# Ledger of designs, part 134: peptides against a protein of PDB entry 6O8C

Target 1, 262 residues: chain A of PDB entry 6O8C
Amino acid sequence: VGLRYEKISLPKIHPRYDLDGDASMAKAVTGVVCYACRTASTLLLYQELMRKGVRWLVELVKDDYNETVHKKTEVVITLDFCIRNIEKTVKVYEKLMKVNLEAAELGEISDIHTKLLRLSSSQGTIESSLQDISSRLSPGGLLADTWAHQEGTHPRDRNVEKLQVLLNCITEIYYQFKKDKAERRLAYNEEQIHKFDKQKLYYHATKAMSHFSEECVRKYEAFKDKSEEWMRKMLHLRKQLLSLTNQCFDIEEEVSKYQDYT

## One batch from the design tools (peptide; made by RFdiffusion4, then SolubleMPNN)

Design b2_p21_4_s4 (from b2_p21_4 with E1M E7K E17K E18K E21A)
Fold by OpenDDE base, seed 1:
Structure b2_p21_4_s4 (fold): chain B 262 residues (1-262), chain A 21 residues (1-21)
Amino acid sequence: as target 1 above (262 residues)
Amino acid sequence: MVEEAEKELEEAEEELKKALA
């Protein structure tokens, strides 16, 4: 899960003045930093897509929660109605017994009443579970998505643009080193400029790689890890909601069997 | 069932009243 990227490192820079070697080195450095720029851009895009996915999933789970709550409420109303009707029936049969009439069905009705009361008690556990889920989804809860806005890299950080600026500087030096190589020999002043540019190239390259590793890769990895953990928990929560919904359906089905006795 | 039971109760009460009269 997540984007795979290769760990890149800068080539060794030889301190010796060598027009051929310096051009080759500069080419390699340009390639590495170019890869870093592209990778940083890809990592940023991935995170932005994941943030959209997180928001989508939160809304989906909220909808699932609301549906479950609605179903639970429906079942509670139906169950309470059934209980009230059975209680009325029990009272009528009790009165019949007081006048010495046989109430053969009283035992059965009483058993049904007991079963319905047990079902009603089970609704309390469902309610508690729903409250727990609600608390987890609430702002500041364990499944809050605030991390998605805080963790990782963002377009506003301008990391890709910063790397691109450094890449441009490096590329300019590389092209100059290609020209220097073609000259085969430089005058004294041009040789000194070449040596200074080599130091600048090293500086820019090192800065680019440090920025890439510390501000792009590391933050991406942290985002990825949190995303995976959060996603797993959210999927589990959805399964819990589904289970609760199924329990409501089971209760409704059982209650429907007793409605004929009302 | 409730309606049937209520009807039976009413009938029984009427019979009892007739027997006591």
Scores: peptide ipSAE 0.017, ipTM 0.433, DockQ to the pose 0.002
Fold by OpenDDE base, seed 5:
Structure b2_p21_4_s4 (fold): chain B 262 residues (1-262), chain A 21 residues (1-21)
Amino acid sequence: as target 1 above (262 residues)
Amino acid sequence: MVEEAEKELEEAEEELKKALA
């Protein structure tokens, strides 16, 4: 869910000297650049919030991973213990058979042993999956959060402050143009100053909008896209961890069925 | 089950010893 902002553009600036038109234009420009400043600030705040969220989610997933690893380890220990006990039982019954004792249970126990060995072999797949997840979460891995610090805009960039400076310059010219409009007619020197200020206004406005577009909006969009992609991958990873956990529980449940034979 | 099997084995071994004596 990204922040919605309106695409803003500067009004057309006419080269013609017109006190009424110039005042109106300057007002509009001031409004647009003011909106850009506010938007830039909002976009920055959003990104900072998202960075906090990313860090939080990383820690959460790491905890999930550790829990899964713990469960897997528990199951491996239990399974190995069960296998060892069944193997001892098999050996005892094999000795009974050598002395011509009927061991009807030998076949059943042997089957259980075979099943347990199959379960044990599946642990290798779980281990491999956990290792893959660990590698992805590790520093430099595919799901590392380094992008959150690299992408987007940061307070250190001072984009809002830079835009505010330009806005202040524009606003000053706007107020002067209001005064000029009230005079209805300017002397030659004042007219030349007005024309020059209009050029300055254009320069500041263009600079502000370029900065806003290239350094604020574009970078924000890149951050947004990257964050969405990363978030989807993280959610998928959490599902994988859950699946692995469930597999461990399934194995544990099956092993528990054979505990009566140990 | 292991304990029972061990017991049966011991009993069988004793019977075998008696039969061979």
Scores: peptide ipSAE 0.017, ipTM 0.418, DockQ to the pose 0.002
Fold by OpenDDE base, seed 2:
Structure b2_p21_4_s4 (fold): chain B 262 residues (1-262), chain A 21 residues (1-21)
Amino acid sequence: as target 1 above (262 residues)
Amino acid sequence: MVEEAEKELEEAEEELKKALA
């Protein structure tokens, strides 16, 4: 999970004035910072898409939750109805038992009643589990997606644009250094300008790489780690919901066996 | 690179959707 990128570093910048070397160095720096810009853009895009995915998954899980709640409610209604009918039957047979007419049948019905009550008790556990799931999905819950809006890089940070500005400055200096190289020898003033531009290049490059590392890569990695953790928890939650749904079906099936007695 | 990344992410999302369906 996540985008793979290569770790990049600036080439060594030698302090020596060398038109050929400086042009080559500037080219390399331009390449590195260009890569940083592209990578930052890609990382941002990834995060934005992941945020959409997170929102989608939340809605999906909420739908699963609602379906489970609905099924649970259906089973409770059916079970309660069955229990009430059995209880009525028990009362009738108890009256008959006073004259010792239908003792065997009463025993059977009583056993069914006991089994149904046990099933009803299990519904309490399901309800508790659903409440727990609801709490985790609620705003401020353990599975809230607020982190997706907080972690990582965002378009509003304008990281790519900031890097692009620096890249433009670097590229301009690189092109000048290519021209300087072609001249083979510079006049004193032009040489001083070249040296000054070399310092500017270093400054811009360092700033770009620091920004890339600290504001793009680091934040992306944090986002990635948090997204993976959250995703695992959400998938586990879905499995829990499925388990609860299956438990409801199992109860419903068992209740159906006793419908002939109701 | 961005276009390729978009495509890869779209594919990943589709696969995730299928896996969760």
Scores: peptide ipSAE 0.014, ipTM 0.429, DockQ to the pose 0.010
Fold by OpenDDE base, seed 3:
Structure b2_p21_4_s4 (fold): chain B 262 residues (1-262), chain A 21 residues (1-21)
Amino acid sequence: as target 1 above (262 residues)
Amino acid sequence: MVEEAEKELEEAEEELKKALA
């Protein structure tokens, strides 16, 4: 769930010298850039929190993987033990047959043996799946979290601070324009300064909005998209692990039915 | 079942020994 932010745009700056209009414009610009600063900060915070969440989820999935591997190992041991016991039983019955004893049960035992061997063969598929999952979770794998460190905005980029500096400059000009408005009329030199400040305001505002759009919003959107994709893949992987675990339980249950024959 | 089979084998072996005696 991404943060919703409003698209902001700079007000139109009229080229005409107008103390009232310029003060109003400067106020509006200040408001817009202020919003950009706050939004940039919020977007940064969101990304940092998401990065923490990503790391947490990776560890959680690794734990799930280890649990699945453990369960698989347990089942393999149990299954192998059962197979060995059945094989011993088969040998005993084969000896009995040589002594002309009725071994009507040999067929049943042989069938059980065959079933157990089939179950053992299925373990190879589970192992292969686990190996695939392991490879995907490994450093450099398809589900590596390296993107979280590369994509988006970071505190080290100092985007919020850069925007704040520009906002400060803009705010200063706005306050001056409020004073100019109060004077109603400026001397020639003061008028020229006002005009220059207006140009400076425009420059700072444009720079701020460009920086906000290109370095904050765009990068955030890229981060968001990648995070959503990665999250879906991770959730799918967790489901796969759960499925493998359930398969192990199913095998264990089936083996338990034959333990009474050992 | 294994224990039962082993027991049957032992019994059969004993019977065989008795028959060869």
Scores: peptide ipSAE 0.016, ipTM 0.422, DockQ to the pose 0.002

Design b2_p21_5_s1 (from b2_p21_5, 6 letters changed)
Fold by OpenDDE base, seed 5:
Structure b2_p21_5_s1 (fold): chain B 262 residues (1-262), chain A 21 residues (1-21)
Amino acid sequence: as target 1 above (262 residues)
Amino acid sequence: SEWEKEFEKFQKEVEEELKKE
């Protein structure tokens, strides 16, 4: 379902020189960017966990596929054997029919043969479906998990670290503003430095928020959406595999009814 | 970005404020 996070915004920054206001503003900015760092880390962790889950699900579905293929193969062998035996029986009865013997029995055996051939044709459909599933799961297929490695944010992007660097810069300015506030009044040069630092603080904050929004949140949302879509498709595929498996069992059961005639 | 636009606005406001001082 994804992670819930609060939309964050920078506090209003007033251009007017105000030691008390600037210290308070800097504190608030520090808090917001700190939250962004933590949120970015959490979003990254979520994505990494989801990637693990995706890999796990792929392996699970592959196992299901292999089991279905195995069952299908078993049924095909059994069915082919049964068909061959029935065909031999039909030939024998056809020879007998030439002398007008056992015509009724031949009809029954012929009907069984027809039914078996229909079952054989259905196996072709199952095979086609399995091939389709295989193609969808294959590299480059519609259900490939390559998106999980491409979409979203990754540890290698170093987004959290980048945000932390900016947070450190902001925090330093905040602590300086606390000192400035304590001085009550600054000399002209210190006042000018304070004003420049205020601009720097806003620059760092803006950069942090931009990075957080564009490189963390946006990419996370894209990953989340893609993962949800992919997950739905994978679950549907599992249901398809189950259906195919059941069809194989149904065919096997039906064939077993005719084995007594072979 | 929206944040960059806001920063630009802030810079302009700062410049105007400095002119008044």
Scores: peptide ipSAE 0.047, ipTM 0.620, DockQ to the pose 0.064
Fold by OpenDDE base, seed 2:
Structure b2_p21_5_s1 (fold): chain B 262 residues (1-262), chain A 21 residues (1-21)
Amino acid sequence: as target 1 above (262 residues)
Amino acid sequence: SEWEKEFEKFQKEVEEELKKE
């Protein structure tokens, strides 16, 4: 998901003094820079909202992690309890075997014990996976959200405000050029002012477009790409947690089958 | 998944906020 925007460029600015042409040019420039301001604002808002979303998602995944850890712990306790009980039973039956008693039952219990030990070994793998997930979510981990605060544009950059200032300057010149056009002819001094204003207009416009492209659009695109990559990884991690949870439930179910022997 | 639904909801909220600007 990303915000779509149109590529904008400045109109050609002819150096020749032309009141009609200059007014038209100034109007076009005003429109372009106005669009840049609005777009920059929208891009900033998008990023701020995404940052909130990132924080929310991190907390959600942490909650999922904690739930999985809790479930794993519960299963480990249950499994260990069953193993201990089975081991006690095995010892009793081994003693009975010395007097040739209960041979068939001992075999069954021993098989259960072996199965429980296998389940216990699988818990080690789950633990390792949880530790890996924890490390990835930890500060400095691969899935840390530090990038969200570093990448992209921020309100503190004041990009929108900077562009707005430039837009205001451009707009003022545009309105003056409209007046100049209406006069049809300017006195020498006013003509010189007009020429200087045209240079200023060009300067402001170029500065605005450069700022928009380099400080707003480029950084936004970088943020967007980073966010998409991060979100894909988080989705995968979420699925991994669910898988681990399901494995815990499977083990719990298997252990429950042997509770009558414990 | 529930997570995906929540995320989609968030995305819609973002879009709505962008439309207000």
Scores: peptide ipSAE 0.020, ipTM 0.520, DockQ to the pose 0.011
Fold by OpenDDE base, seed 1:
Structure b2_p21_5_s1 (fold): chain B 262 residues (1-262), chain A 21 residues (1-21)
Amino acid sequence: as target 1 above (262 residues)
Amino acid sequence: SEWEKEFEKFQKEVEEELKKE
């Protein structure tokens, strides 16, 4: 679940000279851009935390993978040992059959041998699955975390700082407009300055909102979408690993039934 | 961007108002 933020918009700016209206508008603009700054900071923090989480999850899944590989290896060793022993037994019984031993016993041992070979084949499938998982987790694999470093916003982008600079400019104009409002009437020159400042304020505000939308929000949303997709895939991968582990345990249990014949 | 378009619109409106004065 990503951070929820409110869509913000600039207040309507009237072109008419109005000291009261302009002060109110400037206040509102200041508020909106201030919110953008705070939101940008929050979104950045969220992404940084998510990146840490991604790294943690990658390590966790790698550990799960290694455990599964270890278990698989153990089972393979046990299975191979059992197969070798049964093969030796089969050879002994074949020799004894030449000396009037019961064919029924040899048949039973041969059946066990066949079953063990089938289990060995299933281990090959598990190995293939593990190799696939390994490839997916590799740096160039489908589940690589490279996207987490590329997508979204980063502290180095200095988006919050850039927005703060614009906010400072806007705030200065707002304070001037507050003073202008208090004067109730401005001289011609001051009125012209006020009009120019109003344009500057809107310019800064527009720039801030554009930057916020395109460089902060948009990139955050892209990061969020990628993170959600990646997380789902990683969780599924963990389930696959668990399934493979369970298959190894099942094979081990079945092999244990035949140890009396070895 | 949408914001830039709005600003351009505002500038045009301001220019029109300045012509009336």
Scores: peptide ipSAE 0.061, ipTM 0.643, DockQ to the pose 0.064
Fold by OpenDDE base, seed 3:
Structure b2_p21_5_s1 (fold): chain B 262 residues (1-262), chain A 21 residues (1-21)
Amino acid sequence: as target 1 above (262 residues)
Amino acid sequence: SEWEKEFEKFQKEVEEELKKE
């Protein structure tokens, strides 16, 4: 589902010189950009935690894969052993048939042999499926986690720090506007500085909002979408592994029915 | 961006206010 955040917008800034209005506006802008900084930090943290989760899940699925491969190998060994024993029995009965005409017993054993060979053929399909899963999990595969390192925002991008610098500039202007408001009237030079600072404040604010929207929110949403897609595919893959494991158990159970004849 | 457009509008409004002074 991801993190919920509110859409933020800057208050309307009036060009008119108004010490009371400018102080109030600056306070509101400071609040909005402060929220952007906090939100950017939270979004970054979420992504970092998700990256850890992705790495953990990859290792978990690799363990599931190895377990399935192990089970498949065990079944192959057991099945091959059973087939070899049945083949020996068939040869003995063929010799006996030539001497005593025991055709009915030979037919039964031969039928078991045929069934075992069919089970052996199904192992090829399981092997092919496992190879496909392995290729998907391998580096460069469709389920590789390289996207987690590429998509979204990263600590190295310094987005929070960049926003914080802009917030600091805005906050300084806000504090000055609060002082200006307290003075009630400014000298000509101070009034001109106030007007220029108002433009600077809006410049920093717009830069902060652009950076927040384009470099933080947009990239986060891309990461979120990619992570959801990847997670769905990984869960499906785990189900496939479970299905393959169950198929191995089913084959093992069928083989056990014929072990009494060997 | 949307914010850049708003800033440009603000700059134009500031210029208009400065002409009134």
Scores: peptide ipSAE 0.058, ipTM 0.646, DockQ to the pose 0.063

Design b2_p21_5_s2 (from b2_p21_5, 7 letters changed)
Fold by OpenDDE base, seed 1:
Structure b2_p21_5_s2 (fold): chain B 262 residues (1-262), chain A 21 residues (1-21)
Amino acid sequence: as target 1 above (262 residues)
Amino acid sequence: SEWEKEFEEFIEKVEKEIAEE
């Protein structure tokens, strides 16, 4: 999961003054830094999209949670009603037993009562699970999305813009080196300028690559790893919610079997 | 809508990974 990008490195920069070699080197450097700019932009875009997705998923899971809570509540009401009705019936039959009437029916109803109480006990477990899920989704919980705002790169960091500035400087030098190459030979002063520009090129290129690696790539990788971990947890949470919902339906179905006694 | 599609694809990938674990 995540964006794939190619590993890039700067070409070797030779200290020797060579108009042809310097132009070729400058071209290569321009290409590498250009790729870094584009990659940085793509990585940033990915992260921004993921942040939107994270927010969306949080809301989706919250909706799932609320639906599950609602269903659980409905089942609790139905179950409690059924239990109360059965208890009333049990009391009536217990009175009848004192006069030796309907002993077999009392046994059956008592068994149903016991089963319903067991189902009621399971609701406690569901409630505890829902409370746990709620705590995990709450602000500051284990599944909080605060990491999405902290990790990775952001537009406010202006990484792409910073790289673009460096690229512009490098490109300018490259174009000058193309001109220098076309001249075949430079006067002393122009030669000295060329040498200085070569040093500047190296400086800008190194700065660009360092910035790309340390600020763009490293932070992106951290964001990616965190997002994957968080996503797995959220998906497991959704599965848990579905399981709880299904348990509620199962209980409701079981209760429906005893409605004739209520 | 474009980001939604991208994110859905991401979810599917992660779900597949979870299923394989």
Scores: peptide ipSAE 0.022, ipTM 0.604, DockQ to the pose 0.012
Fold by OpenDDE base, seed 3:
Structure b2_p21_5_s2 (fold): chain B 262 residues (1-262), chain A 21 residues (1-21)
Amino acid sequence: as target 1 above (262 residues)
Amino acid sequence: SEWEKEFEEFIEKVEKEIAEE
């Protein structure tokens, strides 16, 4: 899971003054830093996409939760109604027995009552599970999406822009080195400028690579790992909600078998 | 949306990884 990119490294920079070698080196450095800039942009876009997806998934799961709660509530109402009706029937039969009237059906009604009470007790477990899920999805809960806003890189970090500035500086030096190469030999002052620019190029390149590795790649990897972990938990949560929904349907089905007696 | 498609692909990959574990 995640974006694949090639590991990049700076070419070896030789301290020796060599117009041909320096131009070639500068070209290679420009290429590497250019790749870093593009990669940083791609990594940022991926993370922004994932953040949108995370928000979407949270809302989806909240909707699923609400539907499950609604179904549970419906079943509870139906079940309670059935229990009340059966209890009324039981009372009637008990009165009949007190006056020595045969109530052969009392045993069956009592058994139904007992079964309904057992079903009612199972609703408590479902309620507890739903409360747990609600807690996990709530702000500050274990499945909160706050990490998505904290982890990784963001547009406000301006990483791409920072790398682009460094790339521009490097590119400028590369173009100068290309010109220097074409001259074949430089005057003393121009040679000194060339040497100085080579040091600048090294500085910019090192800064770019450090920034890319530490502020872009590392943070991206942390975001990716966190997102994968969170996603697994969310998928598990959805399965749990589905299970609870199915339990509600099962209870409703069993209650329906006894509605004819109420 | 285009982003939804990409996200779904991501979910599928995660599900596949979970299934392989």
Scores: peptide ipSAE 0.023, ipTM 0.597, DockQ to the pose 0.012
Fold by OpenDDE base, seed 4:
Structure b2_p21_5_s2 (fold): chain B 262 residues (1-262), chain A 21 residues (1-21)
Amino acid sequence: as target 1 above (262 residues)
Amino acid sequence: SEWEKEFEEFIEKVEKEIAEE
């Protein structure tokens, strides 16, 4: 899960004035920072897509939750109806028993009543579980998606644009260094400019790499870690919902066995 | 599971979109 990227570092910059070496160095720096720009863009895209996925998944799980709640409600209604009917039947048989009639049947009906009451009790557990799930999915809950908006990098940060600006500066110096190399020898003033540009190159490159590492990579990794954790929790919750749904079906099936007695 | 399939499809979609960038 997540994007793989190569660990990048700036080439060694020698302080010595060397037109050939400086051109080569500048080329390498340009390549590294260019890679950083592209990588930053890719990392941003990944995060944006994941944010969409997170929203999608939240809605999906909410739908599952609602379906489970609906099924639970249906079962509760059926169960309650069955219990009420059995209770009426029990009362009738109790009256008959007073005249020494149908005692065996009363025992059977009473046992059914007891079983239904146990099933009804289990509904309380299901309800509690659903409430817990609802709480977790609610705003501020453990499975809230607020982290997706907080963690990582965002288009508004303009990291790619900032890196691109630095890349442009670096590229300009690189092309100048190519020209300088082609001249084989520079006049004093041009040599001094070259030396200053080399320092500027170093400055821009260092700034770019720091920005990339601290504002892009680090935040991306944090986002990735958080997303993985959250996804695992969501998957587990989905399984819990399925389990609860199955429990509702099981209860419904059990209740159906007793409908003939109502 | 259906859930796993949906998730996998999402991941594949994300990967595809990244690859096309």
Scores: peptide ipSAE 0.021, ipTM 0.579, DockQ to the pose 0.011
Fold by OpenDDE base, seed 2:
Structure b2_p21_5_s2 (fold): chain B 262 residues (1-262), chain A 21 residues (1-21)
Amino acid sequence: as target 1 above (262 residues)
Amino acid sequence: SEWEKEFEEFIEKVEKEIAEE
């Protein structure tokens, strides 16, 4: 999961005044920074889409949780009802035993009662697990999605726009250098301008690369790492919910075996 | 699981959208 991008670096900038070399260098710089702009845009888009996905997944898991809770509640009601009925039956048979009647049946019913109580105990464990899951999903819990809003890059950072501005400046200088190259020789004043523009080009390029590396790539990587970790935890939680649901079904099935005695 | 399928579909959609940009 994640976007792959190529590592980019600025070409070497030679200090020597060379119209041909400077034009070529400027072209290369333009290309690199252009790539940075496009990459930054793509990385931003990815993160925004992932944030949407995170929100979607949270809601999905919450729905699953609610369904599990509902099923658990249903089973608890059924189980409690069965236990109460069996207890009533046990009481009746205990009275009959005082007159030496129905001893064998009492034993069987008593065993069923014991089994039902064990099932009831297991429901307590399920309840505790559900509470834990609820806590983890709650605001401030371990699976809160606050990181998705904090980590990475955001449209409000305007990273792409900032890079684009720098790219525009660089591109302008490149086009000028292309013209300068075509002239073969520059007048003194034009030569001085060319030299200054070369310095500006270097400045803009360095700024662009630093911004791209520190504000776009690094933050993206941090976001990606956190997202992957969070997703793994959410997947695990989903599996836990499924397991709990299945346990409820198992208990329900077991209780159904004793319905004839109730 | 159905959940996993939905998630995978989402990821595929995201990847497609990224590829189109």
Scores: peptide ipSAE 0.020, ipTM 0.582, DockQ to the pose 0.011

